Peptides against a protein of PDB entry 2V3S. Designs and how they scored, part 41

Target 1, 95 residues: chain A of PDB entry 2V3S
Amino acid sequence: PISLVLRLRNSKKELNDIRFEFTPGRDTAEGVSQELISAGLVDGRDLVIVAANLQKIVEEPQSNRSVTFKLASGVEGSDIPDDGKLIGFAQLSIS

## One batch from the design tools (peptide; aimed at target 1 F20 F22 V32)

Design b2_p30_7_s3 (made by RFdiffusion4, then SolubleMPNN; from b2_p30_7, 14 letters changed)
Fold by OpenDDE base, seed 5:
Formats: sequence, structure tokens, C-alpha cells
Structure b2_p30_7_s3 (fold): chain B 95 residues (1-95), chain A 30 residues (1-30)
Amino acid sequence: as target 1 above (95 residues)
Amino acid sequence: GPNVASEEEKAKAKENFENNKPTTLTLKPR
């Protein structure tokens, strides 16, 4: 399995590193993303974006060691998005 | 709706935000 970390801020703006595994050929990016949402670890509005970037990183984990992407849940927020501070952004990385 | 954070939780969240110290969480096995 591929060991991954999803770094993002929760509703309290606290930074979290969410560790999870992805097994190619058994898991799907959408399925794992739905599990993250069901566990309350990811906002449901971010299903598509998280799944898309998860798919990208697991397709070529050797080349895509880290990907940072804009969250749908962050667009409507009062805070100005900032990829460096992960405000309105999340980061997926290979552990 | 979601519960309102206590003053202590707000202070902690602010500190965590400013310090950029991540808390590690683990998705349970399927």
C-alpha cells in the first residue's frame, strides 16, 4: 500500500496531518475520499478536489511526492486563500 | 448545527494556527 498524509486545517483552523493508506487495484480515489469525509476528516464539499488530487498522486507516486491544491470549502471562507499557509488549500504527500 | 467552540478551544486553535504545529490523525483501516 501507499502511505499518504493529507495536511489541511480543520474548522478551528488547526493544522492536521491525516495519515491513511491507498492500495492500487483495490482502492479508488473517490472511495478513500468518501471515507475521509465519513470520518469527519474532510469537508464533504471537497470530495471532487481531494479525489482528483489523490488519483494524481497515486498514479505516479515516484514523480508526485507532494501536491498542493485549492479546496472548494475554502473559497467561500472569510480568510484569504494562501497555499504557503494552507489556508483554503490542502497538501497530499507520500509518507 | 455544529457545536460552538469554547474559549479554551478558540485559544488553542489560534495558537495551533499561528504555530503551524500539525496534529497527527489516522484514518482507521477499512
Scores: peptide ipSAE 0.560, ipTM 0.855, DockQ to the pose 0.091
OpenDDE base, seeds 1, 2, 3, 4: peptide ipSAE 0.556, 0.560, 0.559, 0.545; ipTM 0.851, 0.854, 0.855, 0.850

Design b2_p30_7_s4 (made by RFdiffusion4, then SolubleMPNN; from b2_p30_7, 14 letters changed)
Fold by OpenDDE base, seed 1:
Structure b2_p30_7_s4 (fold): chain B 95 residues (1-95), chain A 30 residues (1-30)
Amino acid sequence: as target 1 above (95 residues)
Amino acid sequence: GPNAASPEQKAAARKAFEENLPTTLTLTPV
């Protein structure tokens, strides 16, 4: 399996690493993303973007060691999006 | 409606979803 880390700020704006495994041929990007949402770790508005980037990283993990992407949920927040600080952005990486 | 799923279809979809879930999620503060 592929060991992944999703770095994302919680509702208190605290940065956290969410670690999980992805098994190609068994797991799907959408399924895992839906579980992250169900667990309250990802905003439901971010299903599409998280799934897309998860798919990107698992299809070529050797080339895509880390991907940073803009969250749909971040555009409605009061804070200005910042990819360097992961404000309105999240990051997926290979552990 | 025309897009409504039967209870059996919903159960099958749920099972398929669960089969695609990761075994473990670990949260660690940065």
Scores: peptide ipSAE 0.291, ipTM 0.664, DockQ to the pose 0.074
OpenDDE base, seeds 2, 3, 4, 5: peptide ipSAE 0.249, 0.291, 0.261, 0.258; ipTM 0.643, 0.664, 0.652, 0.649

Design b2_p30_8 (made by RFdiffusion4)
Pose (drawn by RFdiffusion4):
Structure b2_p30_8 (pose): chain A 95 residues (1-95), chain P 30 residues (1-30)
Amino acid sequence: as target 1 above (95 residues)
Amino acid sequence: SHREFLVEYESGRKELYHLEDGELVSVEEL
């Protein structure tokens, strides 16, 4: 199992670290991304980008310690995207 | 199938999300 953290801002624009485990061979990037969405932790518009970056970090957790990516939900949403601030972006990392 | 997400906010608040079969069943404040 891989101990992972999804870092992104909540609806109140507060930064939060979401902890979760991913078990290769049991879990899939798409399945876990859907779990994040059904839990209300990730916007449904972000399924594809989150799944893609989850797959990237879980296939080589030795190489990819952190991946930062754009949120499809944050493309035009009142605040300009800013990867330094994690506005319109999120980050997956190994714990 | 069960899964949990621990959420740690920069404000110091914490929440635990419980899932069953990929669906949210409850949220506990810590």

Design b2_p30_8_s1 (made by RFdiffusion4, then SolubleMPNN; from b2_p30_8, 13 letters changed)
Fold by OpenDDE base, seed 2:
Structure b2_p30_8_s1 (fold): chain B 95 residues (1-95), chain A 30 residues (1-30)
Amino acid sequence: as target 1 above (95 residues)
Amino acid sequence: MKRRFEVDSADGSKQLYLLEDGKLVSVEDL
């Protein structure tokens, strides 16, 4: 399996690393994204963007070591989105 | 099917989220 880390800020704006495994042929990007939402770890509004980027990283994990993407849930807050600080952004990377 | 998410916080705390068939069934402090 592929060992992944999803880094994003929780409801308290604290950075967290969510570590999990992805098995090609058994897991799907959308399925795992739905599990992240079911666990309360990802906002439901971010299903599409998380699934898209998860698919991107698992299709070629040797080439795509890290992807950073804008969250749909991040545009509503008072904080200005910042990819460097992962404000309104999340990052997927190979562990 | 079971899924495990380990959540590492900036303060060093760790939690384990266990899902079964897409539903959260437990959260443990590690």
Scores: peptide ipSAE 0.818, ipTM 0.966, DockQ to the pose 0.913
OpenDDE base, seeds 1, 3, 4, 5: peptide ipSAE 0.818, 0.818, 0.818, 0.818; ipTM 0.966, 0.966, 0.966, 0.966

Design b2_p30_8_s2 (made by RFdiffusion4, then SolubleMPNN; from b2_p30_8, 8 letters changed)
Fold by OpenDDE base, seed 4:
Structure b2_p30_8_s2 (fold): chain B 95 residues (1-95), chain A 30 residues (1-30)
Amino acid sequence: as target 1 above (95 residues)
Amino acid sequence: MKREFLVESSSGEKKLYHLEDGKLVSVEKL
């Protein structure tokens, strides 16, 4: 399995590292993304972007070690999006 | 199927989320 870390800010604006495994052939990017949402760890509005980037990283984990992407939920927030501070952005990386 | 998410906050808090068949069934504070 592929060990992954999804880093994003929680409701308290604290950085959370969410660690999980992805097994190619058993798991799907959309399925795991839906599980993240079901767990309350990802906003439902971010399903598409999380799934897309999860798919990207698991397709070639040796080449794609880290991806940072804008969250749909972050655009409507009061804070100005900032990829460096992961405000309105999330980062997915290989552990 | 079962899934676990280990969540580590910058505050130091750690939680283990347990899912079964895509549904959250428990959260364990570590």
Scores: peptide ipSAE 0.829, ipTM 0.969, DockQ to the pose 0.927
OpenDDE base, seeds 1, 2, 3, 5: peptide ipSAE 0.828, 0.828, 0.828, 0.828; ipTM 0.969, 0.969, 0.969, 0.969

Design b2_p30_8_s3 (made by RFdiffusion4, then SolubleMPNN; from b2_p30_8, 9 letters changed)
Fold by OpenDDE base, seed 3:
Structure b2_p30_8_s3 (fold): chain B 95 residues (1-95), chain A 30 residues (1-30)
Amino acid sequence: as target 1 above (95 residues)
Amino acid sequence: MEREFLVESSSGSKKLYRLRDGKLVSVEEL
């Protein structure tokens, strides 16, 4: 299995590291993304972008060690999106 | 199918989320 970390800010704007495993052939990017949403850890509006980037990293985990992407849920927030501070952005990386 | 998410906050909090068949079944504080 592939050990992953999803880093994003919670409702209190604190950074959270979400650790989980992905097993190719058993898990799907969309399925795991839906589980993250079901757990209340990811906004439902971010299903598409999380699934797309999860797929990207698991298809070549040795070359795609980290990906940072804009969240749909962060676009209309009060804070200006900033990839360096992970405001309106999330980061997915290999553990 | 079982799934676990280990959540570590910048505040130092650690929580283990357990899912079964895609549904959250428990949250354990560590």
Scores: peptide ipSAE 0.830, ipTM 0.969, DockQ to the pose 0.897
OpenDDE base, seeds 1, 2, 4, 5: peptide ipSAE 0.829, 0.829, 0.829, 0.829; ipTM 0.969, 0.969, 0.969, 0.969

Design b2_p30_8_s4 (made by RFdiffusion4, then SolubleMPNN; from b2_p30_8, 10 letters changed)
Fold by OpenDDE base, seed 2:
Structure b2_p30_8_s4 (fold): chain B 95 residues (1-95), chain A 30 residues (1-30)
Amino acid sequence: as target 1 above (95 residues)
Amino acid sequence: MRREFLVESSNGSRELYRLEDGRLVSVEKL
């Protein structure tokens, strides 16, 4: 399995590192993304973008060690999006 | 089908989220 970390800010704007395993052939990017949403760890509006980037990192984990992407849920917030601070952005990486 | 998410917060807290068949069934504070 592939060991992954999803880093993003929670509702209190604290950074969370969410660690999980992805098994190619058993897991799907969309399925795991839905589980993250079901757990309350990802906003439902971010299903598409999380699934797309999860797919990207698991299809070529040797080449894609880290991907940072803009969240749909972060666009409407009062804070200005910032990829360096992961404000309105999330990061997936191989642990 | 089971899934676990280990959540580590910047405040130092650690929690284990357990899912079964895509549904959250427990959150354990570590």
Scores: peptide ipSAE 0.831, ipTM 0.969, DockQ to the pose 0.900
OpenDDE base, seeds 1, 3, 4, 5: peptide ipSAE 0.831, 0.831, 0.831, 0.831; ipTM 0.969, 0.969, 0.969, 0.969

